# Ledger of designs, part 19: peptides against a protein of PDB entry 3C2G

Target 1, 209 residues: chain A of PDB entry 3C2G
Amino acid sequence: IRTFDLLGLLLHDSDAIDGFVRSDGVGAITTVVQYPNNDLIRAGCKLLLQVSDAKALAKTPLENILPFLLRLIEIHPDDEVIYSGTGFLSNVVAHKQHVKDIAIRSNAIFLLHTIISKYPRLDELTDAPKRNRVCEIICNCLRTLNNFLMMWIPTPNGETKTAGPNEKQQVCKFIEIDILKKLMSCLSCEGMDTPGLLELRSTILRSFI

## One batch from the design tools (peptide; made by RFdiffusion4, then SolubleMPNN)

Design b1_p10_4_s3 (from b1_p10_4, 7 letters changed)
Fold by OpenDDE base, seed 1:
Structure b1_p10_4_s3 (fold): chain B 209 residues (1-209), chain A 10 residues (1-10)
Amino acid sequence: as target 1 above (209 residues)
Amino acid sequence: MSYKVVSESL
């Protein structure tokens, strides 16, 4: 059992998770996963995912951490790392405008499209564990996109941020027929948040109407 | 515990 697996086993409640995050635990993990050890990278990214819902993340400086994680999930070949990293990204940007801004400046929207595009169609995957993992990665990417799109939806109070022209163009790629087919294939996977995926589909389509 | 998925809704 590696140190990160042990930490993941010890973090049983939200207060312990918040305590770890307040003690720069996310910075410590991201420092360790810079070493060329795939087992450490996998275990560290899994621990990031396990703490990704921590309230203390709203007070954590992510300016150096988030761009590093985005580069890791861009280049790393292991689906377990991609799963954990995209899951962390989805949770960490939720309800945190400053974190969304860091991610967007770090080309996160284009990266999400690239990640979805690199995987085969789910109907081409005969191995059920691999198919489910790919589906979960696609769902994490799409949920992250949903969390970004929410910042550009007009509120009844007339205060909305406007997406830049580059961000709009990058978001437009998610209405490509291949991306929409992958989203629809995820709705047929057991254990997926089907209501959340349908809401996301609606949000994506509404962003272009 | 499994982490909670955090998604924003309208």
Scores: peptide ipSAE 0.498, ipTM 0.921, DockQ to the pose 0.645
Fold by OpenDDE base, seed 5:
Structure b1_p10_4_s3 (fold): chain B 209 residues (1-209), chain A 10 residues (1-10)
Amino acid sequence: as target 1 above (209 residues)
Amino acid sequence: MSYKVVSESL
C-alpha cells in the first residue's frame, strides 16, 4: 500500500509515468491486484488510473491485462475499484483502435451497461460522497462507450468500420429509459463536468439516429 | 491527485 502511494507521489511527471509504463508497470500492477487483498486491489487500480493517459500505453501489450481488468470490475464490490477501473478503461481505449478491439472482444460494451444498471438511481442516494462516486462511475462508463462509438462514425475518408450485429444490439441497450435517466441525473451532481456530460449525451444520441 | 480525462469528440 505505501509502495503504491510512493509510486503515485513519484509519478507526478508525465515522462516518469511514461517510463513506468514502458517498463511494464501496468503488467506489474496487474500482477499485484491478482492477490485477494482489497487494499492492494484498490491501491493498484488507483495507480492504473493515474497512469491511464500515458502515451506508452499505445505500445503496451494489453491482450492479457485488459480482459483481466474487465473481469475485476465485473465482480469486485468496491466502488473505488470500479471507479478506477472504468476510468482506466475509458482512457486506455481512447485514440487506440487496437485497444478498443481487445475491449470489445472481451464484452466491454455489455459490461459497461451492467455496471450502470447495478447502481441505484442517484435520487435514492442520500450520501453525497457515494452519490458523486456513482455518478463518476456512470460517466466513466458512458465516456468509454463514447470512445467506442467514435470508431463507427463515418470519417471524411469513407472508411467506416461497421459495428457487428451483437455490438449494435449491446449499444442499443444504452437508450433504455433507466440508463437515460441515470445519465440525466448525473447533470445534477455537484462538481461534475456538466458541459462534458452534455457533449457525451449528444454524441450518444447522435449514434442512434 | 486528479487523473486526466481522455475523451474523443467529433
Scores: peptide ipSAE 0.506, ipTM 0.920, DockQ to the pose 0.673
Fold by OpenDDE base, seed 3:
Structure b1_p10_4_s3 (fold): chain B 209 residues (1-209), chain A 10 residues (1-10)
Amino acid sequence: as target 1 above (209 residues)
Amino acid sequence: MSYKVVSESL
């Protein structure tokens, strides 16, 4: 616990973060969060989130790490773990086709829908910190979906990967009225990226037109 | 410190 807190306190510099990731720091964290200790899991996932924008992740093999993280965020009850894990997922798949392919093969699209579906409506949450955390989790899930959808949008050169029939079916679940209502409710949360959420909404809706 | 968000946009 104290060691991860210390690492988190030392990793304020981007070069230090990249150095940690190049030294298999993500593999080290994922090894530690396999122990049945919720405080270690929480601290480890928070540290993953803090290094999730590291440039060195583009050179890190994620074939064993990413399926493990997806399983963790599927089953773990703690919103802090879900927040950190979905935040890491959303950043790590960004601009990395190979990482998107690993995540999609590991059923990530369906998992994102499952995570959003398990949370109540934000209007049912009277506790503001809890409501904001749930909103952030939903935003992380939807941002991850957006990053997946980008790979299937036609580029100006006419090259487009087509989503497979299974991926299309999984994406279709995000147009469910309850998912759309949750997205819309996030726009009312303080400190949320409202322009980014509106863009995401537009991207989701356009993927079905 | 909040983590840096990396998002793809059109």
Scores: peptide ipSAE 0.511, ipTM 0.921, DockQ to the pose 0.647
Fold by OpenDDE base, seed 2:
Structure b1_p10_4_s3 (fold): chain B 209 residues (1-209), chain A 10 residues (1-10)
Amino acid sequence: as target 1 above (209 residues)
Amino acid sequence: MSYKVVSESL
């Protein structure tokens, strides 16, 4: 706990974060969060979130790390762990085709749908801190999906990969009315990236046109 | 948000 808090206090500089990641810092954190201690898991996942935008992640082997994290966020009951883990996932797959491929092979698209589906409607949550955290988790899941969808959208200057039949079927689940209602309810939460959620909605709809 | 978000845009 204190070690992760100290690292979190030291990792305010982008070069320090990148240096930590180059030194297998993500592997070190994932080793520590394998212990059945919820405080260690929470602190470790929070530290992963803090380093999740590091440029060095493009050169980090994630073949063992990412499937482990996906399993953790599938089963862990703590919303703080889910928030940090889905936030890390959304950032780590961004602009990294090889990381997207690892995540997709590890059933990440279906997992994102499962996470969103497990949470109640935001209008049923009377506790504002809980409602905001659930909204942030849903947004992290949807942003991760957006980052996946970008690989299948035709760009004027590039060969686009086509989504496989399984990936298409899993993406189709995000146009279910209950998922769309949850996306729309997130637009009403204070401090949310409303422009980013609207862009995601547009991207999802365009993927079916 | 308490962390830097990386999102791909069109």
Scores: peptide ipSAE 0.506, ipTM 0.921, DockQ to the pose 0.593

Design b1_p10_4_s4 (from b1_p10_4, 6 letters changed)
Fold by OpenDDE base, seed 1:
Structure b1_p10_4_s4 (fold): chain B 209 residues (1-209), chain A 10 residues (1-10)
Amino acid sequence: as target 1 above (209 residues)
Amino acid sequence: MSYKIVEEEL
């Protein structure tokens, strides 16, 4: 725990973060968060989120790391772990086609739906810190989904990956009325990425036309 | 070192 806090203080610039990631720092954290200690898992996932935008992650083998983290955020009860893990996922898949492909093969689309579905509606949450954290988790899931959907939108140049029938069926679950209500509730939260959520709404609509 | 001490140091 104290080592992760100290590492988080030392990893304050992009060059230090890239140096840590190039030194297998993500693999090291992933090894430590296998211990059945919730405080250690929370601290490790927070540090993963802090390094999740590193340029060096494009060259890091994530084939074993990403499926493990997806399983962790599927089963872990702590919202801070879910927040950090979904934040890591949203950042690590951004602009990285090979990482998107690993995540999709690891059932990430279904996991994103499961995470959004397990949380109550934001209007049912009276505690403002809890409501904000749940909103951030839902937004991390939705941003990750947008990154996946963008692969299957026809580009003007005609080069488009075709989503498989299973991926299409899993994407169809995000037009469920409960999911759409949660998306609309996130658009009403202060300090949220409203442009990104509106882009996702447009991307979802275009995926069904 | 007990497991708990190692966890607190990590």
Scores: peptide ipSAE 0.030, ipTM 0.667, DockQ to the pose 0.023; fails the geometry check
Fold by OpenDDE base, seed 4:
Structure b1_p10_4_s4 (fold): chain B 209 residues (1-209), chain A 10 residues (1-10)
Amino acid sequence: as target 1 above (209 residues)
Amino acid sequence: MSYKIVEEEL
């Protein structure tokens, strides 16, 4: 735990973060968070989130790491772990086609739906810190979904990956009325990435029309 | 007792 806090203090610049990632730092963290200690898991997932935008992750083999982290955020009850894990997922899939492909093969689209579905409506959450954290988790899930959907939108150059039938079926779950209500509730939260959520709304509409 | 100390230091 303290080592992760210290590492988090040292990993404040892009070069240090990239150096850590090149040294299998993500693999090291994921090895440590396999221990059944919730505080260790929380600290490790927070550090993963901190390094999740590293350019070096594009060269890191994530085939074993990403399925493990997806399973962790599927089963873990702590919202801080879910926040960090969904934030990590959102950032690592951004602009990295091969990572998107690993995530999708690892049932990430359905997992995102499951995570959004397990939370109550934001208007039912009276505690403001809890409500904001739940909103952030939903936004991380939705931003990750947007990154997946963008693969299947026609580029001006006519090169499109076609979503498979399974991916299409998984994506169709996000047009459920309760998911759409949660998206709309997130747009009403203060301090949220409203532009990104509006982009997702536009992407969803383009993917289903 | 040894595992808790290692977990706190990690």
Scores: peptide ipSAE 0.031, ipTM 0.671, DockQ to the pose 0.023; fails the geometry check
Fold by OpenDDE base, seed 5:
Structure b1_p10_4_s4 (fold): chain B 209 residues (1-209), chain A 10 residues (1-10)
Amino acid sequence: as target 1 above (209 residues)
Amino acid sequence: MSYKIVEEEL
């Protein structure tokens, strides 16, 4: 725990973060968060989030790390773990096609729907800190989904990956009225990534038209 | 060292 807090203080610049990631720092954290200690898992997932934008992650083998993290955020009850894990997922799939492919093969699309479905409507949350954290989790899930959907939208050059039948079916779950209401409720929260949510809304519309 | 000490240090 204290080591993760110290590492989080030391990993404040891009070069330090890239150095840590090149040294298998993500593998080290994921080894430590396998221990059944919630405070350790929370601290480790927070540190994963801090390093999740590292350029060095493009060269890191994530074939074992991503399935493990996806399983962790599926089962863990702590919103801080879910926040950090979904934030990590969102950032690591950004601009990395091979990482998107690993996540999709690991059932990430279905998991994102499961996570969003687990939370109550934001208007039912009276506690502002809890409401904001739930909104951030939903936004992380939706941003991750946007990154997946963008692979299947035809580019102006006519190059498009075709989503498999399972992926299409899983994506169709995000147009369910409950999911759309949660998306719209997130757009009403102050301090949220409103541009990213609007981009997702546009991407969803383009994927179903 | 007890498991708890290692957990606090991590």
Scores: peptide ipSAE 0.033, ipTM 0.639, DockQ to the pose 0.023; fails the geometry check
Fold by OpenDDE base, seed 3:
Structure b1_p10_4_s4 (fold): chain B 209 residues (1-209), chain A 10 residues (1-10)
Amino acid sequence: as target 1 above (209 residues)
Amino acid sequence: MSYKIVEEEL
């Protein structure tokens, strides 16, 4: 735990973060968070989120790391772990087709729906810190979904990757009225990525027309 | 070193 806090203090710039990731820092954290200690898992997932935008992640083998993290965020009860894990997922799939393909094969689309469905509506949450954290988790899930949907949008040259029948069926669950209400409630939260949520709304609409 | 000390140091 103290080592992760110290690492979090030292990893404040992009070059230090990228140096840590090049030194297999993500593999080291994922080894440590396999220990059944919730405080250690929380601290390790927070550090994973902090390094999740590193350019060196494009060269990191994620074939074992990503399926492990997906299983962790499926079963873990702590919102801080879910926040950090979904944040890591959303950042690591950004602009990386190979990582998107690993995530999709690991049932990530269905998992994102399951996570969003687990949380109450934001208007039912009276505690502001809890409401904001739940909104951030939903936004991380939805941003990850947007990154997947963007693979299946026609390019200006008419080239499209086609989603498989299973992926299409899993994506269709995000047009459920409960999911759409949760998306709309996130647009009313201060400090959220409102442009990204509006982009996702437009991407969803284009994927079903 | 006890597991507890290792957990606190990590």
Scores: peptide ipSAE 0.028, ipTM 0.640, DockQ to the pose 0.023; fails the geometry check

Design b1_p10_5_s1 (from b1_p10_5, 7 letters changed)
Fold by OpenDDE base, seed 3:
Structure b1_p10_5_s1 (fold): chain B 209 residues (1-209), chain A 10 residues (1-10)
Amino acid sequence: as target 1 above (209 residues)
Amino acid sequence: MSYKLLFEEL
């Protein structure tokens, strides 16, 4: 625990973060979070989130890391682990087609739906810290979904990847009325990525109309 | 110190 706090205090700049990632820091964190200690899992997932935008991740083999992290956030009930894990997923899939393909093969679309579905509506949450954390988790899931949907939007040249029949069925769950209501409730939260949520709304409309 | 050694001491 104290070592993750100290590492988080040393990883303040992009060069230190990239240096950590190049030194297999992500593999080291994923080894440590296999211990059945909730505080260690929280601290490790928080550190994964802090390095999730690192340029060095484009050269890191995520084939073993992503399925493990997806399984961890599937089975772990902790909002801080879910926040950090969904934030890591959202950042790591951004602009990386091969990482999107690994995540989709690892049932990420279904997991994102399950995560959004387990949380109450934001208007039912009276505690502001809890409401904000739940909103951030839903936003991370929805931003990850946007990154997947963008693969199947036709380019101006008419070239598009076709979603498989299973991927189409999993994506159709995000047009359920309760998921759409949660998307709309996140747009009303202060300090959220409102542009990214509006982009997702536009992407959903283009993918299902 | 390699990050690996730092994690073996955790």
Scores: peptide ipSAE 0.023, ipTM 0.618, DockQ to the pose 0.027
Fold by OpenDDE base, seed 2:
Structure b1_p10_5_s1 (fold): chain B 209 residues (1-209), chain A 10 residues (1-10)
Amino acid sequence: as target 1 above (209 residues)
Amino acid sequence: MSYKLLFEEL
């Protein structure tokens, strides 16, 4: 715990973060969070989120790390672990086709749907800190979905990846009325990634309408 | 409500 807090204080600039990632810092965190301690898992996932935008992650092998993190998010009922893990996933898949392919093969689309489906509507949450954390989790899931959908939109150059039949079926669950209502409720929350949610809306319209 | 109307109200 204290070591992750100290690392989080030292990893305040892009060069320190990239240096940590190049030194297999992500693999080191994922090794330590295998210990069954909730505070250690929270601190490790928070540190993963802090390094998730590192440029060095484009050269880091994530084939073992991503399936492990997805399983950790699936089995832990902790909103702080889910927040940090979905935030890491959203950032690490951004602009990285190979990482998107690993996440999809690891059932990330189904997991994201399961996470969004498990939370109540934001209007049913009276506690403002809890409501904001749930909104951030849903936004992380939806931003990750946007990053996946973008692979299947025709580029101006005519290069289009075709989604497989299973990926199409999993993605079609995000156009269910209850998921769309949760997207709408997130757009009504102050201080959220409104640009990213509006981009997802545009991406859904281009993909399904 | 069509999905189209739902996204136009957003």
Scores: peptide ipSAE 0.009, ipTM 0.398, DockQ to the pose 0.031
Fold by OpenDDE base, seed 4:
Structure b1_p10_5_s1 (fold): chain B 209 residues (1-209), chain A 10 residues (1-10)
Amino acid sequence: as target 1 above (209 residues)
Amino acid sequence: MSYKLLFEEL
């Protein structure tokens, strides 16, 4: 635990973060979070989130790491683990087609729907810290979905990846009325990136029209 | 120092 906090303090600049990632730091964290200790899992997932924007992740083999982290997020009851893991997923898939492909093959689209579905409506959450954390998790899931949808939007050059039939079916679950209500409730949370959520809403709607 | 060794000492 204290070593993850110390590492998080040492990883304060992009070069240190990239150096850590190039040194298999993500693999090392992933090894430690396999221990059945919730505090280690929480601290490790928090550190993964801190390094999730590293440029070096584009060269890191994620074929074993990413499916493991998806399974961890699926089964773990702690919202801090889910927050950190969905944040890591959102950042790691950004601008990385091969990482998106690993995530999708690892059932990430269905997992994102499952995560959003398990939380109550934000208006039912009276505790403001809990409500904000749930909102952030939903936003991480939706931002990850946006990164997947962007692969299937035609580029100006007319080149587009075609979503498979299973991927299309999994994506269609995000137009369910309860998912749309949760997205709309996130727009009403204080301290959220409202412009980014409105862009995301617009991309989701355009992907289904 | 391999970050892996730092985690094996935890």
Scores: peptide ipSAE 0.024, ipTM 0.594, DockQ to the pose 0.028
Fold by OpenDDE base, seed 1:
Structure b1_p10_5_s1 (fold): chain B 209 residues (1-209), chain A 10 residues (1-10)
Amino acid sequence: as target 1 above (209 residues)
Amino acid sequence: MSYKLLFEEL
């Protein structure tokens, strides 16, 4: 625990973060968070989020790391772990086609739906800190989903991967009425990308239905 | 400094 807090203080600049990632720092954290200690898991996932925008992650082998982290955020009950893990996922897939492919093969689209599905509507959350944290988790899920959908939108240059039938079916789950009611409850939250949420809905309706 | 060694001592 204290070592992750100290590392988080030392990893304050981009060069230190890239140096840590190049030294297999992400693999080291993912090894430590396999220990059944919730405080250690929370501290390790927080540090993963802090390094998740590192340029060095584009050269890091994530084939074993990413499926493990997806499984951790599927089963872990702590919202701080879910926040850090979904934040890490959203940043690590950004601008990295090969990482998107690993995440999708690891059932990430269905996991994002499962995470949104397990939380109540934001208007049912009376506690403001809890409501804000759940909003941030949903935003991380939606940003990750948008990053996946961009792979299947026709570019002007004609090179598009086609989404498979399973991926299309998983994407269509985000327009189910209960998910839409939850996403609509986010439109009143400060820091929600309302244009991006409406664009996501429009993209699903236009390209997957 | 091997960050790996710092984590093996945790």
Scores: peptide ipSAE 0.024, ipTM 0.583, DockQ to the pose 0.027

Design b1_p10_5_s2 (from b1_p10_5, 6 letters changed)
Fold by OpenDDE base, seed 1:
Structure b1_p10_5_s2 (fold): chain B 209 residues (1-209), chain A 10 residues (1-10)
Amino acid sequence: as target 1 above (209 residues)
Amino acid sequence: MSYRKLSEEL
């Protein structure tokens, strides 16, 4: 706990974060969060989120790290772990086609649907901190989905990857009425990326045309 | 087409 808090206090600038990532800091965190201690897991996933935008991650092998993190956020009951893990996922797949390919091969699209599906409707959450955290998790999942869908949108001058039949079927689950209601409820939350959610809505609709 | 990051929202 204190070690991750100390690292979080030292990693305030991009160069220090890049230095930590180049020294296999992500591998070190993922080793520590394998211990059955929820406080260590929470602190470690928070630190992963803090380093998730590091430029050095483009050179870090994620073939073992991403599948492990995906399994962790699938099974872990703590919303703080889910928030940090989905936030990390959204950032690490951004601008990195190779990382997207690893995540998709590890069933990330289906997992994002599962995470959104397990949470209650935001209107059923009376506790404002809990409601906001659930909304942030849903937004992280939806941002990650948008980052995946963008690689399959035809560009006038680009080689577009085609989604496989399984990936297309998994994407189709996000047009379920319950998922759409959760997306719409997030648009009503203060401090949410409303432009990002509207972009995702447009991207989903385009994936079915 | 700009990919979005959570760090841009924080």
Scores: peptide ipSAE 0.140, ipTM 0.777, DockQ to the pose 0.153
Fold by OpenDDE base, seed 5:
Structure b1_p10_5_s2 (fold): chain B 209 residues (1-209), chain A 10 residues (1-10)
Amino acid sequence: as target 1 above (209 residues)
Amino acid sequence: MSYRKLSEEL
């Protein structure tokens, strides 16, 4: 715990973060969070989020790390772990096609739907901090989905990858009325990236037109 | 293609 908190304080610049990642820091964190200690898992996932934008992650083998993290955020009950893990996922797949391919083959699209589905309606959450955290998790999931969908949107000048039939079916679940209601409720939360959520909504809708 | 990341403002 204290070691991860200290590392988080030391990893305040991009060069330090890249240095940590080049030194297999992500592998080290994932080794520690395999222990059944919720405080270690929380601290480790928070640190993963802090390093999730590192350029060095493009050179890090994630074939074992990413499936493990996906399993963790599938089963872990702590919203802070889910927030950090979904945040990490959204950032790590950004601009990295090979990482998207690892995540997708590891059933990430379905998992994102599962995560959104497990939370109650935001109007049922009376505690504002809890409601905001749930909004942020949903936003992280939808951002991750958007980052996947963007690879299948036809570009005027590029060979577009075609989503497989399974991926298409999994994406179709995000137009379910309950998912759309949760997305719309997040737009009403204070401190949310409303422009970002509107873009995500637009991308989701365009993926079905 | 603009990929979105989690804002540091959250």
Scores: peptide ipSAE 0.150, ipTM 0.778, DockQ to the pose 0.143
Fold by OpenDDE base, seed 2:
Structure b1_p10_5_s2 (fold): chain B 209 residues (1-209), chain A 10 residues (1-10)
Amino acid sequence: as target 1 above (209 residues)
Amino acid sequence: MSYRKLSEEL
């Protein structure tokens, strides 16, 4: 615990973060969060989130790390772990086709739907801190989905990846009325990425039209 | 089309 807090205090600049990532820091954290200690898991996932935008991640093998993290956020009951893990996922798949391909093969699209489906509607949450954290988790899931959908949008240069039949079916789950209601409820939360949610809505609509 | 990162919101 104190070691991750100390690392979090040292990782304030991009060069220190890149140095940590180049030293297999993501692998080290992933090893440590395998221990059944919730405080350690929470601190480790928070540190993963802090390094999730490192340029050095483009050269880091994620084939073992990413499927492990996906399993962790599927089963772990702590919203802080889910927040950090979904935040890490959204950032690490951004601009990295290879990482998107690993995530998709690891059923990440379906997992994002599962996570959103597990939470109640935000209007049913009376506790403001809990409501805000749940909204942030849903936003992280939706941002990650948007990053996946962007692969299948025609670029001006004519290179289009086609989504497979399984990926199409998994994406179709996000147009379910209950998911759409949760998306709309997040738009009503103050301080949320309203532009990102609107971009996702546009991307979903363009994927089905 | 901007790939959004949570790190840009933090």
Scores: peptide ipSAE 0.170, ipTM 0.799, DockQ to the pose 0.153
Fold by OpenDDE base, seed 3:
Structure b1_p10_5_s2 (fold): chain B 209 residues (1-209), chain A 10 residues (1-10)
Amino acid sequence: as target 1 above (209 residues)
Amino acid sequence: MSYRKLSEEL
């Protein structure tokens, strides 16, 4: 706990964050979050989120880290861990095709659907802090999905990566009425990435045309 | 193509 708090206090500077990542800081965090201690897991995943935009992550091998994190956010019951983990995932796959490929091979698309599906509708949540956190998690999942779908949008040059049949089937699950209702409910939450949700809606619609 | 990131402000 105190070590992550100290790191959190020191990692307000982008160069310090990048230095930590270059020193295998992500590998160190992933080692610590393997211990069955929820406070360590929470603090470690929060720190992962804080470093998730580091430039040094482009040079960090993620082949072992991403499958582990995906398994953690699949099984962990704590919304703070899910928030931090899905936030990390959304950031780390951004602009990194090789990282997207690792995540997709690790069934990330299906996992994002599973995470969204496990939460109640936002209108059923009377506690505002809980409702906001659930909305943020759904937004992180949907942003991550959008980052995947963007690979399969035809470029003006007519070049497109083709989604495999399994990926297409997994993407088709996001047009389920319950998922669409959850997407729409997130648009009513203040402070959410409304432009990102609208972009995803457009991307989903284009993926089925 | 704009890949969006979660802003650090949370």
Scores: peptide ipSAE 0.140, ipTM 0.774, DockQ to the pose 0.139

